# Peptides against a protein of PDB entry 9IZ0: the designs that were tried, part 129

Target 1, 345 residues: chain A of PDB entry 9IZ0
Amino acid sequence: ITCLGSNGHTYKQLVKGGNDDLRQDAVMEQVFEQVNGFLRSYRKTSQRNLSMRTYKVIPLALKTGVIEWVQDTIPLGEYLDSAHKVYHPKEWSLSTCRKLIAEKQMEDLETRLKVYDLVCRHYRPVFRHFFLESYADPVQWFTTQTNYARSTAVASVLGHVLGLGDRHGQNILIDKTSGEVIHIDLGIAFEQGKKLPVPECVPFRLTRDVVDGMGITGVEGVFRRCMEFTLETLRREEDSLLSVLEVLRYDPLFSWLISPLRRMKKQKMQLENFNQPESGNITTDASRDPKIQRNNVSGESEAERAILKVRQKLSSTLSVEASVGELIRIAQDPSYLALMFCGWS

## One batch from the design tools (peptide; made by RFdiffusion4, then SolubleMPNN)

Design b2_p16_2_s1 (from b2_p16_2, 7 letters changed)
Fold by OpenDDE base, seed 2:
Structure b2_p16_2_s1 (fold): chain B 345 residues (1-345), chain A 16 residues (1-16)
Amino acid sequence: as target 1 above (345 residues)
Amino acid sequence: MTAVERLLEELEELLK
């Protein structure tokens, strides 16, 4: 929709309806704004303008709401699919890579690693080209690439701590003006991504293309250092962050669990992304309803478990540097990425 | 029904 503001400006808005609970998105955006307050309060984060990019979410009903249209953005996955065709026209298509990974989904780890490596050799990173083609001025190029690495670092720490799931390339926008990342569709949080049909095994998205966008230093330098400063800030503000999450524990409208409907929709979308038909009528009988044992774990017990996991991730048992080092290692580990739906880009 | 509530009903009908 297009709204006329009281200031006489016209604003594009996205209306979502049907099966997505936008209250979770709105709450996560409120948590991000509180975290942005913490990041502004500490010199190490403030002097670098570290922030999670936010967007306005207005939930209107249980399944309907208005989302701010983030201007001058592109989905990471849309850019990457287009850029791979331009820069590597002789390499495999994204559909070929997806098919090969899918065909081996039920195989052992060794077989999955071999297929992942094979896909990686035939689908090389291109995301550096986003900055090189968009920003001809060296100062603008360096600034936007730095903003990308900074915003990705903040989003990676927050994504890990809050257990954000479903971080595929369509749920990560790139701002074409600043180079910053905007995370959208926040309806899978508190490690509910591990309950997906393809479990999320990485703490955040740090694929080869995500790293290629950081430039020559990759994860070393701006990204790692900004992750460390972000995690240091969140550890200092642990009680404040937990207090914000405790308010959600008492919100009867906040779902700490992935809805069975959203889980089924994601399962269908995963299957449909495998079944881009070449036009063959395979009527597969969808009749095996797996008896989801509704363990009636009270919504309170799942909220308490989620908050406990956030506290555990903020634990000072390891140094900030050791914790960030381990997160970066796991997020780039082929043994985890080979298990993902799209771990190669 | 506010103008917002009417716009919501119209949007809910468009999103069905």
Scores: peptide ipSAE 0.000, ipTM 0.308, DockQ to the pose 0.028
Fold by OpenDDE base, seed 1:
Structure b2_p16_2_s1 (fold): chain B 345 residues (1-345), chain A 16 residues (1-16)
Amino acid sequence: as target 1 above (345 residues)
Amino acid sequence: MTAVERLLEELEELLK
């Protein structure tokens, strides 16, 4: 929809309806706004303009709301599929790669690693071309690539700490003007991504294309240092962050668990990406809303467990550098990436 | 800090 604002400007908005609870997205955006307050309070983060990019979410009902249309953006996965066809027209298609990984999903880790390595050889990174195509001026190119590395670092630390799941290339937008990342579809948080049919085993998305976008330094330099400064800030503000999350414990609208409907939708989308669309009109009469009496006791125990995991991730037992080093290592480990739905790009 | 990290910080400061 397009709305006319009281200021006379027109705003494009996305009306989302269905099985996704936009209240989860709205609450996570509020957490990001609070974290952006912490990042502005410290010299190391504020001087680099470190922030999580946010967007406005207005929930209108349990499963319906309005989302701000983030202008001048593209989904990372859409850009990568398009760019790969242009720069590597003799390599495998994204559909071929997905099929091969899918066919081996039930096999052992060794077999899955062999298929992952094979896919990686036939699907090379291209995301560096986003910056090279868009910016003819060297200063604009460097600024935009730096903004990408910075925003990806902030999003990676926050994604790990808050346990953001479902971080595939369609849920990560790239701002064509600033190069910054915008994370969307935030309804899988607090490690609920591990409960998906294909569990997310990485702390954040740091695939070969995500790294290729950082330029010649890759994960070294800007990205690593901005992760360190972000984690240092979150450790200093641990009590403030935990206090924000404790408010959500008492929000009856917040779900610390993945909704059964969202889990089923992700199951179907995974299965439909495996099976060619046989046009079977399965009118699944979705009318049986199981009154999941959320035993309030189970919700509180899951909230407490989620907050405890956030506290554990903010632990000062390891240095900031050692913690970031281990996160980067795990996020790039082929043994985890080979287990993902799309870990090669 | 590597020499590359230092150069990147100096370039980041020039772009401020």
Scores: peptide ipSAE 0.016, ipTM 0.504, DockQ to the pose 0.013
Fold by OpenDDE base, seed 5:
Structure b2_p16_2_s1 (fold): chain B 345 residues (1-345), chain A 16 residues (1-16)
Amino acid sequence: as target 1 above (345 residues)
Amino acid sequence: MTAVERLLEELEELLK
């Protein structure tokens, strides 16, 4: 929808309805705002303007709300598909790669690794071209690539700590002006991504194209250091962050579990992305909502488990550098990426 | 820190 503001400005807004619990998005945005407060309070993070990019979510009802349309953005996956056709017109299509990975989804790890490696050889990274195309000035190019690496580092640490799932290329927007990443569709958190039909096994998205966007240093430089500073800040503010999450434990409107309906939608979208190309009009007739008796006792136990996992991820048992090093290693490990829906780009 | 990481840090400081 397009709304005229009282200030005379026109605002595009996305109305989401049906089965997406926009309260999860709104709550995650509130957590990000608190974390952005912590990042502004510490010298190492504030000097780098480290922040999680946020967007406004206004829940109107249990399953409906208005989302701010983030202007001047493109989905990472949309850019990558377009750019790959331009820069590598003789390589495989995204649909060919998806098909080959899907055909081996039920096979052993060794077979899946062989197919993943084959796909990687026939689908090379292109995301560096986003920065090279968008900015003729070397200072603007460097600034935007740096902003990308910084914002990706913050999002990667927060994504890991909060257990954000469903981090596919359509749920990551790139700001065309700043180069920053904006994570959308936050309704899969606290490791509920492991309960998807294709489990998310990486701590955050760090695919070859995500790394290619960081330029010649890849993960070794701005990205790694900004992850370290972000994790250092979150460890210092552990009690503050956990206190925010404890307030959410008592919110009767927050769901610590992926809804069966959201799981079914993601399953359909995964299956449809395997079988048909372009017809985007899924009018899902929403009529028969089974009365899921929310057993309150199960929700509290899942909240407690989620908070405990956040605390475990903030543990100072390993140094910040060792923890970040391990996260980067796991996020780039072919043994995990070969198991993902789209781990090659 | 590699030499490239140091150069990028110096460039980041110049862009502040």
Scores: peptide ipSAE 0.017, ipTM 0.509, DockQ to the pose 0.013
Fold by OpenDDE base, seed 3:
Structure b2_p16_2_s1 (fold): chain B 345 residues (1-345), chain A 16 residues (1-16)
Amino acid sequence: as target 1 above (345 residues)
Amino acid sequence: MTAVERLLEELEELLK
């Protein structure tokens, strides 16, 4: 929809309806705004303007709401598919790569690693070209690439700490003006990505294209250092962050568990994305809403477990540098990436 | 902190 603001400006807005509860997205955006407060208060993060990019979510009903249309953005996956066709026209198509990985999904790790390596050799990273083609001025190029690395670092730490899942290329927007990342569709949080049909085993998305966008230094430089400063800030503000999450423990509207319907929808989408080319707006008329009596007792136990996992991830048992080093290592490990949907992209 | 990280910090400060 397009809304006329009281300021006379027109705002494009996304009306989302169906089975997705936008209250989860709205709550996660509120958590990000609190974290942005911590990042602004700490010298090392404030000096670098470190923030999680947020967008407005207004839940109107259980399954209906309005989302801010983030202007001047493109989905990472949309850019990468288009750019790969331009820069590597002799390499394999995205559909060919997806098919080969899908055909081996039930095979052992060794076979899946061989297919992952094969796909990687025939589908090279291109995301560096976003910055090179979009910004002819060297200062703008460097600034936007730096903003990308910074925003990706913040999103990676927060994504790990909050257990944010479903981080495929369509759920990550790139701001074409700033180079910053915007994470959307936040309804898979608190490690519920491990309950997806293809489990998410990495702490955050750090695929070859995500790294290629960081330029010649890759993860070694702005990205690593900004992860360290972000994690240092979150460790310092642990009690403040946990207090925000404890409010959600008592919110009867917040779901600490992935909806069985959402899990089944993601299962179908994964199976369909293996078998068909991109074109189908599947309006699934999911009319049968079983009254899921959310047993409050099960929700409270899962909330407590989620908060304990956040506390564990903020533990000072390892240094900030050691913790970030291990997170970067795991996020790039082929043994995990080869097991995931689109881990090769 | 690598030499590259230091150089990038200096460049980041110049762009502020």
Scores: peptide ipSAE 0.017, ipTM 0.507, DockQ to the pose 0.013

Design b2_p16_2_s2 (from b2_p16_2, 10 letters changed)
Fold by OpenDDE base, seed 4:
Structure b2_p16_2_s2 (fold): chain B 345 residues (1-345), chain A 16 residues (1-16)
Amino acid sequence: as target 1 above (345 residues)
Amino acid sequence: MTAVERKEELLKEFLK
């Protein structure tokens, strides 16, 4: 829909209905706005204009809401699929890569590493081309690539600390104007991504294409330094951040657990992305509700565990540099990326 | 030489 604002400007909005709970997105956006307050207050982060890009989410009902349509964006995964066909037309398709990874999903780590390496050799990074092709002017190119590295660094730290899951290339938008990343579909937080059928094993998305977009310095330039400054800010504001999360503990509308419906939807989407539509009528009779033993883990106990994990991630046991170094290492480790749904791009 | 090709050359020169 398009709405006319009281300021006379027209705003495009996405009306989302059906089975998507937008309340989690709205809450995470509120947490990001608070964190953006901390980033603005701290000299090292404010001097670099470090922020998590936010979008407005207005939940209207349990399963219906209005989302701000982020103008001039493209999903990272959509760009990468298109660019890969242009720059590497002789390499494997994304569907071929997905199929090979899926076929080995139940195999041992060694077998999964072999297939991941094979896929990586036949699907090279292309995300550098986004900045090269989109910005003719050298100053715009440098500015947008810098903004990308900065925004990715902030999103990586926040994504780790808050345990944001489902960080696939369709849930990461690129702003075509600024080069900044916008994270969407925030309904998998507090490490609930580990409960997905394909568990998320990385702290944040730092795949080969995500790194390729950072240009020649890769992770060792703007990205690492901006991660360090972001983590330093969050450690300083630990009590403030935890206080924001404690308010959410008492919000009866906030779910600390992934909904069974969302889990099933993600299962189905993962399976459908593996099945090319061969026309086989597999009527999977959806009627077998597996009796998920409601282990009486009260929603309160999950909130407490989530907050405790946030506190642990903000621990000063390691230096900021050492902590960021380890996060970058883990996020790029083939042994974790080979376990992911799409760890190669 | 496109603006893309120039940037790729500059990047290649910076890698040397």
Scores: peptide ipSAE 0.027, ipTM 0.646, DockQ to the pose 0.015
Fold by OpenDDE base, seed 1:
Structure b2_p16_2_s2 (fold): chain B 345 residues (1-345), chain A 16 residues (1-16)
Amino acid sequence: as target 1 above (345 residues)
Amino acid sequence: MTAVERKEELLKEFLK
């Protein structure tokens, strides 16, 4: 829809309806706005303009709302699919890569690593080309690539700390003007991504293309240092961040658990992205409601466990540098990336 | 030399 603002400007807005809990998105955006307050108050982060890019979410009902249309953006996955066809027209298609990974999804780690390595050799990174082609001016190119590395660092730390899931290339927008990342579809948080049919094993998305966008320094330089400054800020503001999350514990509208409907929708989308429509009439007799033992883990006990995990991730037991070093290592580890839905790009 | 390769060279020169 297009709305006329009280200022006389027209705003494009996305109306989402159906099974998407936009209240989860709205709550996560409020948490990011508060974290952006901490990042502005701390000298090391403020001097670098470190922030999580936010967008406005207005929930209208349990499953319906209005989302701000982020202008001049592209989904990372849409850019990468298009760019890969241009720069590597003789390499495998994204569909071929997905099929090969899917065919080995139930195999052992060694077999999955072999197919992941094979896919990686036939699907090379291209995200460097976004910055190199979009910005003719060297200063603009350097600025936008720096903004990308900074925003990705903030989003990586926050994504780890809050346990953001479903961080695939369609849920990460790139701002074509600033080079900053914008994370969307925030309805999988507090490590609920580990409950997906394909469990998320990485702390954040740091695939080969995500690294390729950082330029010649890769993770070493702006990205690592901005992760360190972001984590240092969040450790300093631990009590403030935990107090924000405690308010959500008592929000009857906030779900600390992935909705069974959302889990089923993600399962179906994963299966549909793997299955070309072979015309087989699978009469899915939808009647077998698996008795998911509702372990009556009260929503309160899930909130408490989520807050405890956030506190554990903010622990000062390791230095900021050691903690960031380990997060970067795990996020790039082939043994985890080979287990992901799309760990190669 | 693509516009990409030229910028990578310029960056390698600027970081030396």
Scores: peptide ipSAE 0.027, ipTM 0.649, DockQ to the pose 0.014
Fold by OpenDDE base, seed 3:
Order: C-alpha cells, then sequence, then structure tokens
Structure b2_p16_2_s2 (fold): chain B 345 residues (1-345), chain A 16 residues (1-16)
C-alpha cells in the first residue's frame, strides 16, 4: 500500500496478511531500539555510530500488519544472484548449487563437506562488486564499505545473543545509500532456528559473500573490532537487556515457540528453493487453525530457557576478543556451513 | 586488472 503521511510525504508500506504474526517482528525491533540506546551511550560504539538498523512494524491483527518499506534497499540474495551471473557467467547457477546441496542433505558430514567444497569452487564470491559498482567516488566507496562492515558486526553480535540464526540472503537488505545491512522478518529468535527441519548451526551469517563485501581485510580490522565493541557494550548493559527480555516473558503477544505455521513456511521455503516452480495452485485451505491452547506452562519454560541462554552468551568467562574470535571461527567453519541451506554464498 | 583489483591493490599499499 501507499500512504500519505501527515507531513505530505508518500510512504510505501508492505501489508502482510494470512500466516505471519508480525507481533514478534515488532517486539524484536523494540529490543533493537533499546540496544541502539546502549550503543549510543557507550563511547567506543557511539564514536563509530554503531547501530542495528531498524524498520517500523505495526501489527494490526493476529496475522495482519503493516511493515515499513525500506526505500533504496535490495535483498542481499537478489543482488548476489544477479551479480554472480554478470561476473562469473561460466560458473554454476544458484539453482544447480542448491540442487547439489539438497541431494546430499541426508548424507554424512564428510559427503556434505565434499559437495560444499565442490559448490564453492563453482560459485565464487561477488559481493565486493556491490561497493565498486554503486560508488564511483572513492570516499563514498570507503564510507559505505565501512558502514557495511560495522552494521554487519552489530547484526552478527545481536544475531548471536538473541539467537536469530543464519539469516538467509532474502532476510538481509542492503541499503544502497549507506551500505548498511537491515535484517527483516524476525520471526525466528531465541535459538528457535535450531528446531527447523534444516537447523541453523551458525551463530550468524558470515558466508564467503558476506566476508567479500568487507573488502580486502575481510573479517579482520573493522568487522572484528566492531563486534568486540558491540559485545563489550552488551555485557555492560546485561541487566538492562535482560530486564527488557523479562518484560517479553510476560507479554501474551510474544511467542517464545516457533509457530507450526512459521515452521512449515520456512520448511516450504527451504524445499521450494530446491524445486523448480511447479505452477500448482495448491490452495492450502488455511481454515483449520486449531485453537492451539497455548500451553502457558511450555511457553514460560521456553522463555526462561531463552533468557538463560542470553545471559550465558553475555558471560564474561572469556574475554571479548576470545569470544568474538570463537564466534567468527564457528560462523566461517565449513563443517557448519556445509549443513546450512545456503552456506556457500 | 578490474576496478576492484586496482582498489584492493591501492588498499594493500595503504595498509602496509
Amino acid sequence: as target 1 above (345 residues)
Amino acid sequence: MTAVERKEELLKEFLK
């Protein structure tokens, strides 16, 4: 829809209806705004303008809401698919790579690693080209690439701490003006991605293309340092962050469990991204919403377990540098990336 | 040498 604002500006908005509860997205955006307050208050993060990019979500009903249309953005996965065809026209298609990974999804880790390495050799990173194509001015190029590395670092720490999982390339927008990342569709949080049919095994997305966008230093320098400063800020504000999450424990609108519908939708997206678009009008008669009595007891136990996991991730048992070093290692480990739906790009 | 490779080389020289 397009709305005229009281300021006379026209705003494009996305209306989601039917199966997605946008209340979870709205709550996660509120958590990010609180975290952005902490990042602005702390000198090391404030001096670097570190923030999680947010977007407005207005839930209208249980399964309907309005999302801000983030202008001047592109999905990371859409850019990468188009750029790969331009820069590597002799390499494999994304559909070929997906098919080969899918065909081996039930095999052992050794077989999955061999196929992952094969796919990686026939599908090279291209995300560096985004910054080189989009920014002719060297200062703008350097600024936007730095903003990308900074925003990716903040999103990576928050993604790990809040258990947002891998975040596939369609759920990551790139701002064409600033180079910053915007994470959308926050329907999976607090490690619920591990309960998917293809479980999310990485703390955040740090694939070869995500690293390629950081330029010649890769994960070293700006990205690593900004992860360290972000994690240091979250550890200092642990009690404040946990207090925000405790409010969500008692929010009857927040679901600490992945809804069966969201699980099925993610599963279907994981399967349909492997199958060619058969034009089958499967009118899934969505009419049988069983009144799943929210077993309040199971939701409360999952909330407590989620908050405990956040506290454990904020623990000072390891240095900030050691913790960030281990997170970067795990997020880039082929043994985890080979288990992902799209770990090669 | 792509515009990429040239900017990456310039950055390598600047980071030395």
Scores: peptide ipSAE 0.026, ipTM 0.637, DockQ to the pose 0.014
Fold by OpenDDE base, seed 5:
Structure b2_p16_2_s2 (fold): chain B 345 residues (1-345), chain A 16 residues (1-16)
Amino acid sequence: as target 1 above (345 residues)
Amino acid sequence: MTAVERKEELLKEFLK
């Protein structure tokens, strides 16, 4: 919808209704604003303007609300599909690659690795072209690619620490002006992605195209250093971050658990969006979710487990450099990536 | 040679 503000400006807004609990998105955005406060307070992060890009979420009712339309953005997946057709017209289509991975989804790791490697050889990265095409000026190109690597580093650390899932190419927007990433649809958090029919086994999205967008240095340079500074900041502010999450434990509106039905519907919608041609009408069919009795006792125990996992991820047992090094390794490891959902690659 | 191909060549030269 388009709304006229009291200031005379016109604002595009997304009205979302149905199965998405926008209160989870609103809560995660509040956590990101607190983390952005921490990132502004420390010299190492503030000098680099490190932040998680946020968007306005206004929950109006249970499963209904208004989301800010992030202007001048493109979904990562939309850009990559279009760019791959231009730059690699002789390679396999995204649909062919997804089909081959999906056909082997129930097979052993060795078979899934062989198919993943085969797909990787016939579907090469293209995301570097976003920066090369969009910015004629070399300084603007370098600045936007640097902003991309910085914002991706912040989002990767926060995504790991908060256990953010469902990070497919449609849930990651690229700002065409700044090169920064904006993460949307925050409904899968606190490692609930591991409870999907195809479990998410990587800490964050670091696919070949996500790395290709960082330019020639890939993960080695701006990205790695910005992950290190972000994790150092979060470890220093551990008690502050945990206190924010503890307030959410007592929010009767926050659901620490994704309903099994919502999980199945998200993955079905992902599969169906792979088979439908470009009809841009997301008709959210209002199927009545049965009243799952919220046993309050189960919610508190899941909140406590979620907070404990956040604390464990902020542990100083390993150096910041060692922790970031291991996260980058796992996020790029073919043995984990080959186990992901076919829409992840 | 597209503007992109030229930037890729310049990048390859700068990285040598």
Scores: peptide ipSAE 0.025, ipTM 0.602, DockQ to the pose 0.015

